# Peptides against a protein of PDB entry 5YCA, part 62

Target 1, 132 residues: chain A of PDB entry 5YCA
Amino acid sequence: RSLPAERNPLYKDDTLDHTPLIPKCRAQVIEFPDGPATFVRLKCTNPESKVPHFLMRMAKDSSISATSMFRSAFPKATQEEEDLEMRWIRDNLNPIEDKRVAGLWVPPADALALAKDYSMTPFINALLEASS

## One batch from the design tools (peptide; made by RFdiffusion4, then SolubleMPNN)

Design b2_p13_7_s2 (from b2_p13_7, 7 letters changed)
Fold by OpenDDE base, seed 3:
Structure b2_p13_7_s2 (fold): chain B 132 residues (1-132), chain A 13 residues (1-13)
Amino acid sequence: as target 1 above (132 residues)
Amino acid sequence: SALSLDELEALFE
């Protein structure tokens, strides 16, 4: 598959130690009509544009927002490019579509596969290891 | 009635 040409410079080095990122993750309970759910998130700021995105994990089953990963990794991606990648994820990985929050959510192994593709491995490792 | 990702992100403290 083809990914967008320009990547967030925050993710320039996929080999960095992830452990310093763990304490930067935060857990928060969000109230939904059918009850509360805890999310663990990591604020990721593009060092050039200064625009932040949150990487997100549902605490209960450790599913991670693939859509948020994509948006963080590819800040200039079009909606068409996002749609194309989300279709690829549906066809090749094991995403779920949660009734409470939009986008595709993937299990940890799939998240790490995407992280490798997007050069985000340290950030996803930290997000997965953080407490909830 | 699902939250968008932007809406969820806006709730984070």
Scores: peptide ipSAE 0.738, ipTM 0.956, DockQ to the pose 0.897
Fold by OpenDDE base, seed 4:
Structure b2_p13_7_s2 (fold): chain B 132 residues (1-132), chain A 13 residues (1-13)
Amino acid sequence: as target 1 above (132 residues)
Amino acid sequence: SALSLDELEALFE
């Protein structure tokens, strides 16, 4: 597959220690028509553009938003590029589509595979280890 | 209907 050429400079080094990022994660209960659900999120700000995106995990089953990972990693990606990557994820990984929140959500192992591809391993490790 | 990711982000404090 082909990923967008320009990546968020926040993710220039995939080898950094993830431990300092764990305390930066926050848990929040969100109310939905079928009941409450807890999300753990990590605010990631592009140091060049100053635009923030949240990486996010469903607390109950540890699913990670692959769509949010992509949007954070590739700030200049087109909708067509996003659609192509989401199709690849559907065909090659094990995503779920949640009825409460849009996008593709993937289990921890898949999230770490994507993190390696997007050069954001420390951030996903921190998000997975954070308490809910 | 499901929340968009932008809508979910807007709820985070």
Scores: peptide ipSAE 0.739, ipTM 0.957, DockQ to the pose 0.881
Fold by OpenDDE base, seed 5:
Structure b2_p13_7_s2 (fold): chain B 132 residues (1-132), chain A 13 residues (1-13)
Amino acid sequence: as target 1 above (132 residues)
Amino acid sequence: SALSLDELEALFE
């Protein structure tokens, strides 16, 4: 598959220590019609544009938003490029579509596979290890 | 309807 050409410079080095990012993660309870759900999120700011995106984990099953990962990693991606990547994820990984929140959500192992492809392994490791 | 990712982000403090 082909990923977008320009990547968020925040993710230029996939080998950095993730532990300093763990205390930057925050947990929050969100109320839905069918009941509350806890999300763990990590605010990731593009150092050039200063535009933030949140990486997100569902506390209950540790699912990670693949869509949010993609949007954070590729700030200039088109909707068509996002659609193509989401189709690839559906065909090659094990995503779920949650009834409460949009996008594709993937289990931890799939999230780490995507993190390697997007050069954001430290951030996903931190998000997975943070408490809820 | 499902909450969009932008809407979810807007709820985070």
Scores: peptide ipSAE 0.739, ipTM 0.957, DockQ to the pose 0.901
Fold by OpenDDE base, seed 2:
Structure b2_p13_7_s2 (fold): chain B 132 residues (1-132), chain A 13 residues (1-13)
Amino acid sequence: as target 1 above (132 residues)
Amino acid sequence: SALSLDELEALFE
């Protein structure tokens, strides 16, 4: 597969200690037609553009939004590039399509595999370890 | 009637 050329400079170093990011994560209950669900999120701001994105985890099953990871990692990606990556994820990983929230959601192991590809390992580790 | 990711982000405090 071909990932977008430009990556968010926030993710320039995949080897950083993730533990300082854990207390930056926040849990929140969101109301849906079928009932409430808790999400854990981590606000990630591009240091150059100052545009924030939230990385997000469903508290119940620890599924993480792969689509949000992609959008945060590749701020200049086209819709076509996103669609191509999401298709790759469907073909190679184990995504879940949730009826309440759009995009592809992946289990923790798959999220960490993507994090390695996107250079986001510290952020995903923190998101997974945060309390809900 | 699923929320988009942008709509979900907008709900976060």
Scores: peptide ipSAE 0.738, ipTM 0.956, DockQ to the pose 0.862

Design b2_p13_7_s3 (from b2_p13_7, 6 letters changed)
Fold by OpenDDE base, seed 5:
Structure b2_p13_7_s3 (fold): chain B 132 residues (1-132), chain A 13 residues (1-13)
Amino acid sequence: as target 1 above (132 residues)
Amino acid sequence: APMSLDELEQLFE
């Protein structure tokens, strides 16, 4: 498949140690109509544009927002490019569409596969390892 | 309808 040409420079090196990112993750309880749910989030700021995006994990089942990963990795992607990638994820991985929060959510193994494709492995490792 | 990702991000501290 094809991915957008321009990638967030925050993710220039996929081999960096993830451990310094772990304490930067934050757990937060969000109230929904069907009850509370805990999310672990990691604020990722593009060093050039200074625009932040949050990577996010559902604490209960460790699912990761693939949509948020894509938006963080490819800040200049069009909606069409996002739609194409989300269709690829549906066809090739094991995403779920959560009742409470929009986008595609993927299990840890799929998140790490995407992280490799998007060059953001340290950030996803940290997000998965952080406490909730 | 589910909460948008943008809306969820606005709730994060």
Scores: peptide ipSAE 0.771, ipTM 0.962, DockQ to the pose 0.917
Fold by OpenDDE base, seed 4:
Structure b2_p13_7_s3 (fold): chain B 132 residues (1-132), chain A 13 residues (1-13)
Amino acid sequence: as target 1 above (132 residues)
Amino acid sequence: APMSLDELEQLFE
């Protein structure tokens, strides 16, 4: 598959210690028509553009938004590039399409696989280890 | 229809 050429400089080093990021994660309850749901989120700011983006995990089943990972990793990606990657995820991983929140959500193992591809391993490790 | 990711992000504090 072809990933976008330009990556968020926040993710230039995939080998950093993730533990300092754990306390930066926050749990928040969001109200939906079918009831409340807790999300764990990590605010990630592009150091060049100063534009923030949230990585997010559903507390109940630990699913992580693959779509948000992609958007954070590739801030200049086109919709077509996103669509291509989402199709790849559907074909190669085990995504879930949640009825409450859009995009593809993936289990922890898949999230870590994507994190390696996107150079986001420390951030996803922290997000997975954070309490809810 | 499900909430968009952009909308969810706007709810985060």
Scores: peptide ipSAE 0.771, ipTM 0.962, DockQ to the pose 0.919
Fold by OpenDDE base, seed 3:
Structure b2_p13_7_s3 (fold): chain B 132 residues (1-132), chain A 13 residues (1-13)
Amino acid sequence: as target 1 above (132 residues)
Amino acid sequence: APMSLDELEQLFE
């Protein structure tokens, strides 16, 4: 598959130590019509544009928003590029379309696979290890 | 209908 050409410079190095990012993750309870759900989120700010974006993990099953990963990694991606990647994820990984929150949510192993592709490994490792 | 990711982000403190 083809990923967008421009990547968030925050993710220029996939090999960095993730442990300093763990304390930056925050757990928060969100109320939904069917009841509360806890999310662990990590605020990631593009150092060039200064635009923040949250990476997100559902505390209950550790699912991570692949869509948010993509949007954070590729801030200039078109909707068409996003759709293409989401289709790839559907075809090659094990995403879930959650009834409460939109986008594709993937299990930890898939999230780490995507993280490698998007050069986000430290951030996803931190998100997965953070407490809820 | 599920909440959008943008909406969820707005809820994060």
Scores: peptide ipSAE 0.771, ipTM 0.962, DockQ to the pose 0.932
Fold by OpenDDE base, seed 2:
Structure b2_p13_7_s3 (fold): chain B 132 residues (1-132), chain A 13 residues (1-13)
Amino acid sequence: as target 1 above (132 residues)
Amino acid sequence: APMSLDELEQLFE
């Protein structure tokens, strides 16, 4: 598959220690029509553009938003590029489509596989280890 | 219909 050419400079080094990011993660209860759900989120700000995105995990089953990962990693990606990557994820990983929140959500192992591809392993490790 | 990711992000503090 083809990933976008330009990546968020926040993710320039995939080998960094993730532990300092753990306390930056926060749990929050969100109300939905079918009831409340807890999310763990990590605010990630592009150091060049200063635009923030949230990486997010469902507390209940540890599913992580692959779509949010992609959007954070590739801030200049087109909708077509996103669609192509989401199709790749559907074909190669084990995503779910949640009825409460849009996008593709993937289990921890898949999230870490994507993190390697997107050079954001420390951030996903932190998100997975944070308390809910 | 599911909430968009943008909408969810707006709810996060």
Scores: peptide ipSAE 0.771, ipTM 0.962, DockQ to the pose 0.911

Design b2_p13_7_s4 (from b2_p13_7, 5 letters changed)
Fold by OpenDDE base, seed 3:
Structure b2_p13_7_s4 (fold): chain B 132 residues (1-132), chain A 13 residues (1-13)
Amino acid sequence: as target 1 above (132 residues)
Amino acid sequence: SAMSLEELEALFE
């Protein structure tokens, strides 16, 4: 498949040790109409643009927002490029569409597969290992 | 009725 040409320079090295990122993750309870849910998030700031995105995990089942991963990895992607990647994820991985929060959410193994494609493995490893 | 990702991010402290 085709991914956007320009990637967030934060993810220039996919081989870095992830452990220093673990304590940067934070857990927070969010209230929804059907009740509370805990999210673990990691603030990722593009070192050039200084624009932050949050990578996020549902604490209960460890689902990770693939949409947020894509938006963080490819800051100049068009909506059409995002739609194309989300279709690929639907066709090739095991995403769920959560009723509480929009976008595609994927299980840990799928998140790590995407992380490899997006060169953000250390960040997803840290997000998965962080406590809730 | 799902919250957008932008709305969720805005809630994070």
Scores: peptide ipSAE 0.757, ipTM 0.959, DockQ to the pose 0.897
Fold by OpenDDE base, seed 4:
Structure b2_p13_7_s4 (fold): chain B 132 residues (1-132), chain A 13 residues (1-13)
Amino acid sequence: as target 1 above (132 residues)
Amino acid sequence: SAMSLEELEALFE
């Protein structure tokens, strides 16, 4: 597969210690037609553009939004590039399509595999370890 | 239908 050429400079170093990011994560209860659900989120701001994206985890089953990871990692990606990556995820990983929130959601092991590809390992480790 | 990711992000405080 081909990932977009330009990556968010926030993710320039995949080897950083993740523990300082843990207290930056926040849990929030969101109301849905079928009842409440808790999400853990981490606000990630591109240091050049100043545009923020949220990385997000469903508290109950630890699923992480792969779509949000992609959008944060590749700020200038086209819709076609996103569609290509989402197809790859469907074909190679174990995503779910949740009825409450759109996009592809992946289990922790898959999220860490994507994090390595996107150079986001510290951020995903923090998101997975944060309390809900 | 499912909430969009943009809509969910807008709810985060």
Scores: peptide ipSAE 0.756, ipTM 0.959, DockQ to the pose 0.903
Fold by OpenDDE base, seed 1:
Structure b2_p13_7_s4 (fold): chain B 132 residues (1-132), chain A 13 residues (1-13)
Amino acid sequence: as target 1 above (132 residues)
Amino acid sequence: SAMSLEELEALFE
C-alpha cells in the first residue's frame, strides 16, 4: 500500500521513549445514547501547523481509533488516500466499526502495527499504557 | 447514528 507523502513532523522519530507521554494522556467519560463510555486521549499537536489531533482509546476494550491515527500522521492526506488506507486496514487487520463513534477502531496489537507504519510508536505505547 | 471523530474530539477537554 501507499501512504501519504507528507507526515506530521511530530512523528519524526519513532524510537523515542514513550514514558514521558503517559502522563499527558487523559481519561474522559463521554455520554452516548446507550450510556457512558470512557476514552483515553492524547493530544497531539502538529508543531508546524499547530493543529491538534487527539489519539484516542476506548478504555473498556483498549480499541484505538485507526482513523484518528491516520489523520494525525498524515495531515495533508486526501480523502482518497484515507479511504485506501481504511480499506487496507479492513483487509489486513482486525478493525471494528463501533456503533457509537465513527471510523475504524483496532485492537492494541493492530494499533501498534499501524503505529510502526505511521512512525507513531511512542504515542500509541503511551496511549495504551495510560490509566483510565 | 455514530458520532463523528470530529464531534468526539470537540468534546475532549
Scores: peptide ipSAE 0.757, ipTM 0.960, DockQ to the pose 0.913
Fold by OpenDDE base, seed 2:
Structure b2_p13_7_s4 (fold): chain B 132 residues (1-132), chain A 13 residues (1-13)
Amino acid sequence: as target 1 above (132 residues)
Amino acid sequence: SAMSLEELEALFE
């Protein structure tokens, strides 16, 4: 597959220690029609554009939004590029489409696989280790 | 129906 050419400079170094990011994660209960659910999120701001994105994990099963990862990693990606990547994820990983929140959600192992591809490993490790 | 990611993000404090 082909990923977008321009990547968020926040993710220039995939080898950084993730532990300083853990306390930056926040847990929050969100109310849905079928009841409350806890999400853990990490605010990630592009250092050049100053545009923030939240990486997010469902606390219950540790599913992570692959769609949000992609959007954070590739700030200038087209909808077509996103669609192509989401198709690749469907074909190669184990995503779920949650009835409460849109996009593709992936289990921790898949999230880490994507993180490697997107150069986001420290951020996803922190998100997974953070308490809920 | 499912909430959009943008809508969820807007709820985060």
Scores: peptide ipSAE 0.757, ipTM 0.960, DockQ to the pose 0.893

Design b2_p13_8_s1 (from b2_p13_8, 6 letters changed)
Fold by OpenDDE base, seed 2:
Structure b2_p13_8_s1 (fold): chain B 132 residues (1-132), chain A 13 residues (1-13)
Amino acid sequence: as target 1 above (132 residues)
Amino acid sequence: ALSLDELEELFLE
C-alpha cells in the first residue's frame, strides 16, 4: 500500500508520553434510531492549519474509527488514497462496518497497528485508556 | 448511518 506523502504535523513524534492526553478525552451518549450509544473522543487540531478532527472510540466494544484516524493523519489525502487504505485494512486487519456510523471501525490491537503506521501511537493509547 | 462528519458535529466541547 501507499500512504499519502504529507502527514499532519501534530503526529511528528510517535514516542511522546500519552498520559497527558487522557484527561483531554471526553465521553458522550449519542442518540440513534435503534437506541443510544456512548462514544469516547479526542479532539486533535492540526497545529499549522488549525483544523480539528476527532478520534473516536465506541465505548461498548472499544472499536476505534480507522477512517477518522486516516483523515486526521493525512489532511491532504485524496478520496482514492483513502479508498486504497480502507481496502488494505479490510484485507489485512479485522474491521467492522457499523450500521449507525460510517467508515471502518477496528479493534484496539488493529488501531494500535494503524497508529504505528500513521505515527499516532500516543493519541490512540490515550483514547483507549480514557474512561467512558 | 451517520457520516463521520455528522458524528463530529454532534460532539460537545
Scores: peptide ipSAE 0.732, ipTM 0.955, DockQ to the pose 0.794
Fold by OpenDDE base, seed 4:
Structure b2_p13_8_s1 (fold): chain B 132 residues (1-132), chain A 13 residues (1-13)
Amino acid sequence: as target 1 above (132 residues)
Amino acid sequence: ALSLDELEELFLE
């Protein structure tokens, strides 16, 4: 597959210690028509553009938004590039589509595989380790 | 379903 050429400079080093990011994660209960759900999120700000994105995990089953990972990693990606990557994820990983929130959500192992591809490993490790 | 943007708007800083 072909990933976008320009990556968020926040993710220039995939080898950093993830532990300082753990206390930056936050848990929040969101109310939906079928009941409440807790999300753990990590605010990731592009140091160049100052535009933030949240990486996010469903507390109950530890599913992580692959779509949000992609959008954070590739700030100048087109919709077509996103669609291409989401198709790849559908074909190669084990995503779920949740009725409450859009995008593709992937289990922890898949999230870490994507994190390696996107150079986001410390951030995803922190998000997975944080308490809900 | 909420969009991801809508969900982000609900998150408190």
Scores: peptide ipSAE 0.731, ipTM 0.955, DockQ to the pose 0.783
Fold by OpenDDE base, seed 5:
Structure b2_p13_8_s1 (fold): chain B 132 residues (1-132), chain A 13 residues (1-13)
Amino acid sequence: as target 1 above (132 residues)
Amino acid sequence: ALSLDELEELFLE
């Protein structure tokens, strides 16, 4: 598949130690009609544009928002490029569509596969290891 | 469903 050409410079080095990012993660309980759910999030700010995006994990099953990963990694991607990648994820990985929050959510192994493709491995490792 | 943008707005950071 083809990914967008321009990537967030925050993710220039996929080999960095993830442990300093763990204490930067935060857990928060969000209320939904069917009950509360805890999300763990990591604020990721593009060092050039200064625009932040949150990477996010559902605490209970450790599913991670693939859509948020894509939007953070490729800040100039078109909606068509996002749709194309989400179709690829549906065809090749094991995403779920949660009734409470939009986008595709993927299990940890799939999140790490995407992280490798998007050069986000330290950030996803930190998000997965953070407490809830 | 809550959009991802709406969820981000709820986060305290």
Scores: peptide ipSAE 0.732, ipTM 0.955, DockQ to the pose 0.799
Fold by OpenDDE base, seed 3:
Parts: structure tokens; C-alpha cells; sequence
Structure b2_p13_8_s1 (fold): chain B 132 residues (1-132), chain A 13 residues (1-13)
């Protein structure tokens, strides 16, 4: 597969210690028609554009939004590029499509695989370790 | 289902 050429400079070094990011994560209960669900999120701001995106985890099953990872990592990606990557994820990983929130959600191991590809490992490790 | 943008708008901070 081909990932977009321009990556968020926030993710320039995927070898950094993740532990300082853990206290930056926040948990919040969101109300849905079928009941409440807790999300853990990490606000990630592109240092060039100053545009933020949230990386997000469903607290209960630790699923991570792969779509949000992609959008944060590749700020200038087209919808077509996103669709192509989401198709790759469907074909190669183990995503779920949740009825409450759109996009593809992947288990922790898959999230870390994507994080390596997107140079986001410290951020995903922090998101997974944060309390809910 | 909520879109991801809609979910982000609900997050505090």
C-alpha cells in the first residue's frame, strides 16, 4: 500500500518515551441511545498547522479508532487515500465497525501495528496505558 | 452512528 506523502510533524520520532503522554490522556463518558460508553482520548495538535485531532480508545474493549489515527497522521490526505487505507485495514487487520461511532476500530495489537506504520508508537502506547 | 467529527465535538477541553 501507499501512504500519503506528508505526515504530521508531531510524529517525527516514533522512538520517544511514551510515559510523559499518559497524563495527557482524558476519559469521558458519552451518552448513546443504547447507553453510556467511556472513551479515553489524547489531543494531538499539529505543531505546524495548529489543528488538533483526538486519538481515541473505547475504554471497555480497548479498541482504537484507526480512522482517527490516519487523519491525525496524514493531515493533507484525500478522502480517496483514506478509503484506500481503510480497505487495506479491512483486508489485513481485524477491525470492527461500531454501531455507535463511525470509522474502523481496531484491537490494541492492530493499533500498535498501524502506529508503527504511521510513526505514532509513543502516542498509541500512552493511549492504551491511560486509565479510564 | 456519530461521525468521528461529531464525537470530537463532544470531548471536553
Amino acid sequence: as target 1 above (132 residues)
Amino acid sequence: ALSLDELEELFLE
Scores: peptide ipSAE 0.732, ipTM 0.955, DockQ to the pose 0.795

Design b2_p13_8_s2 (from b2_p13_8, 5 letters changed)
Fold by OpenDDE base, seed 3:
Structure b2_p13_8_s2 (fold): chain B 132 residues (1-132), chain A 13 residues (1-13)
Amino acid sequence: as target 1 above (132 residues)
Amino acid sequence: AMSLDELEALFEE
């Protein structure tokens, strides 16, 4: 597959220590028609554009929003590029299409695989280790 | 399903 050419400068170094990011994560209970669910989120601000995106984890099963990862990593991606990547994820990983929240959600191992591809490993490690 | 944008809007600082 081919990923978008321009990546969020926030993710320039995939090898950084993730532990300083852990306390930046926040847990929040969100109400849905079928009941409450807790999400752990990490606010990631593009240092160039100053546009923030939240990386998101479902606390219950530790699923990570792959779609949010992609959108954060590739701020200038087209919808077509996103669709292409989501199709790749469907074909190569183990995503879940949750009925409560849109996009593809992936288990921790898949999230870390994507994180490597998107140069987001510290951020995803922090998100996974944060308390809920 | 709630969109990701809608979910983000619910997150509190």
Scores: peptide ipSAE 0.743, ipTM 0.955, DockQ to the pose 0.817
Fold by OpenDDE base, seed 2:
Structure b2_p13_8_s2 (fold): chain B 132 residues (1-132), chain A 13 residues (1-13)
Amino acid sequence: as target 1 above (132 residues)
Amino acid sequence: AMSLDELEALFEE
């Protein structure tokens, strides 16, 4: 597959220690028509553009938004590029489609595989280890 | 389903 050429400079080093990011994660209860659900989120700010995005995990089953990972990693990606990557994820990983929130959600092992591809490993490790 | 942008907008600082 082909990933977008330009990546968020926040993710320039995939080898950094993730532990300082753990206390930066936050848990929050979100209300849905079928009841409340807890999410753990990590605010990630592009150091050049200063635009923030949240990485997000469902607390109950630890599934992580692959779509949010992609959008954070590749801020200049087109919708077509996103669609192609989401198709690749469907064909090669184990995503779920949640009825409450759009996009593809993947289990922890798949999230870490994507994190390696997107150079986001420290951030995903922190998100997975954070308490809910 | 709500969009990811809508969910992100609900997150507190």
Scores: peptide ipSAE 0.743, ipTM 0.955, DockQ to the pose 0.841
Fold by OpenDDE base, seed 5:
Structure b2_p13_8_s2 (fold): chain B 132 residues (1-132), chain A 13 residues (1-13)
Amino acid sequence: as target 1 above (132 residues)
Amino acid sequence: AMSLDELEALFEE
């Protein structure tokens, strides 16, 4: 597959220590029609544009929003490019479509595979290790 | 389902 050409400069170095990011994660309970659910989130700001995106983990099963990862990694991606990547994820990984929140959600192992592709490994490691 | 943008809007710093 082909990923968008321009990547968020926040993710220029995939080898950085993730531990300083852990305390920057936040847990929050969100109310849904079927009951409350806890999300762990990490605010990731593009250092050039200053536009933030949140990376998101469902606390209960550790599923991570692949869609949010993609949008954070590729700030200039078109909707067509996003759709193409989401189709690739459906065909090659193990995503779920949650009834409460839109987009594709992937288990931790798949999230780390995507993180490597998107150069986001420290951020996803931190998100997975953070408390809920 | 709630959109990702809507969920982001609920997050508190």
Scores: peptide ipSAE 0.743, ipTM 0.955, DockQ to the pose 0.811
Fold by OpenDDE base, seed 4:
Structure b2_p13_8_s2 (fold): chain B 132 residues (1-132), chain A 13 residues (1-13)
Amino acid sequence: as target 1 above (132 residues)
Amino acid sequence: AMSLDELEALFEE
């Protein structure tokens, strides 16, 4: 696979301490046709463009949106580049497709593997450790 | 399924 060339400057340093990010996470209950579900989210703003994206975890099973990780990490990515990465994830990791929310959702271990590839390890560590 | 953009919009509220 080939990841997009330009990465969100927010993720320039993968070695930072994640603990200051934990209290910045927020839990929210979302209502769906089949009932409520709680998400833990972390707002991540590109320091140059000022465009925000949310990293998000399903509280119940700790699944994390790989699609949202990709979109946050690669602000100039094309749809074709996203599709290529999502295909790679399907072929190499253990994603699920949820009925309620679109995109690929991955278990914690897979999320951390992607985080290393995308240079966002502190953010995913914080998201996983935050309370719901 | 709800899109990721739609879910993010709910978070922003």
Scores: peptide ipSAE 0.739, ipTM 0.953, DockQ to the pose 0.886

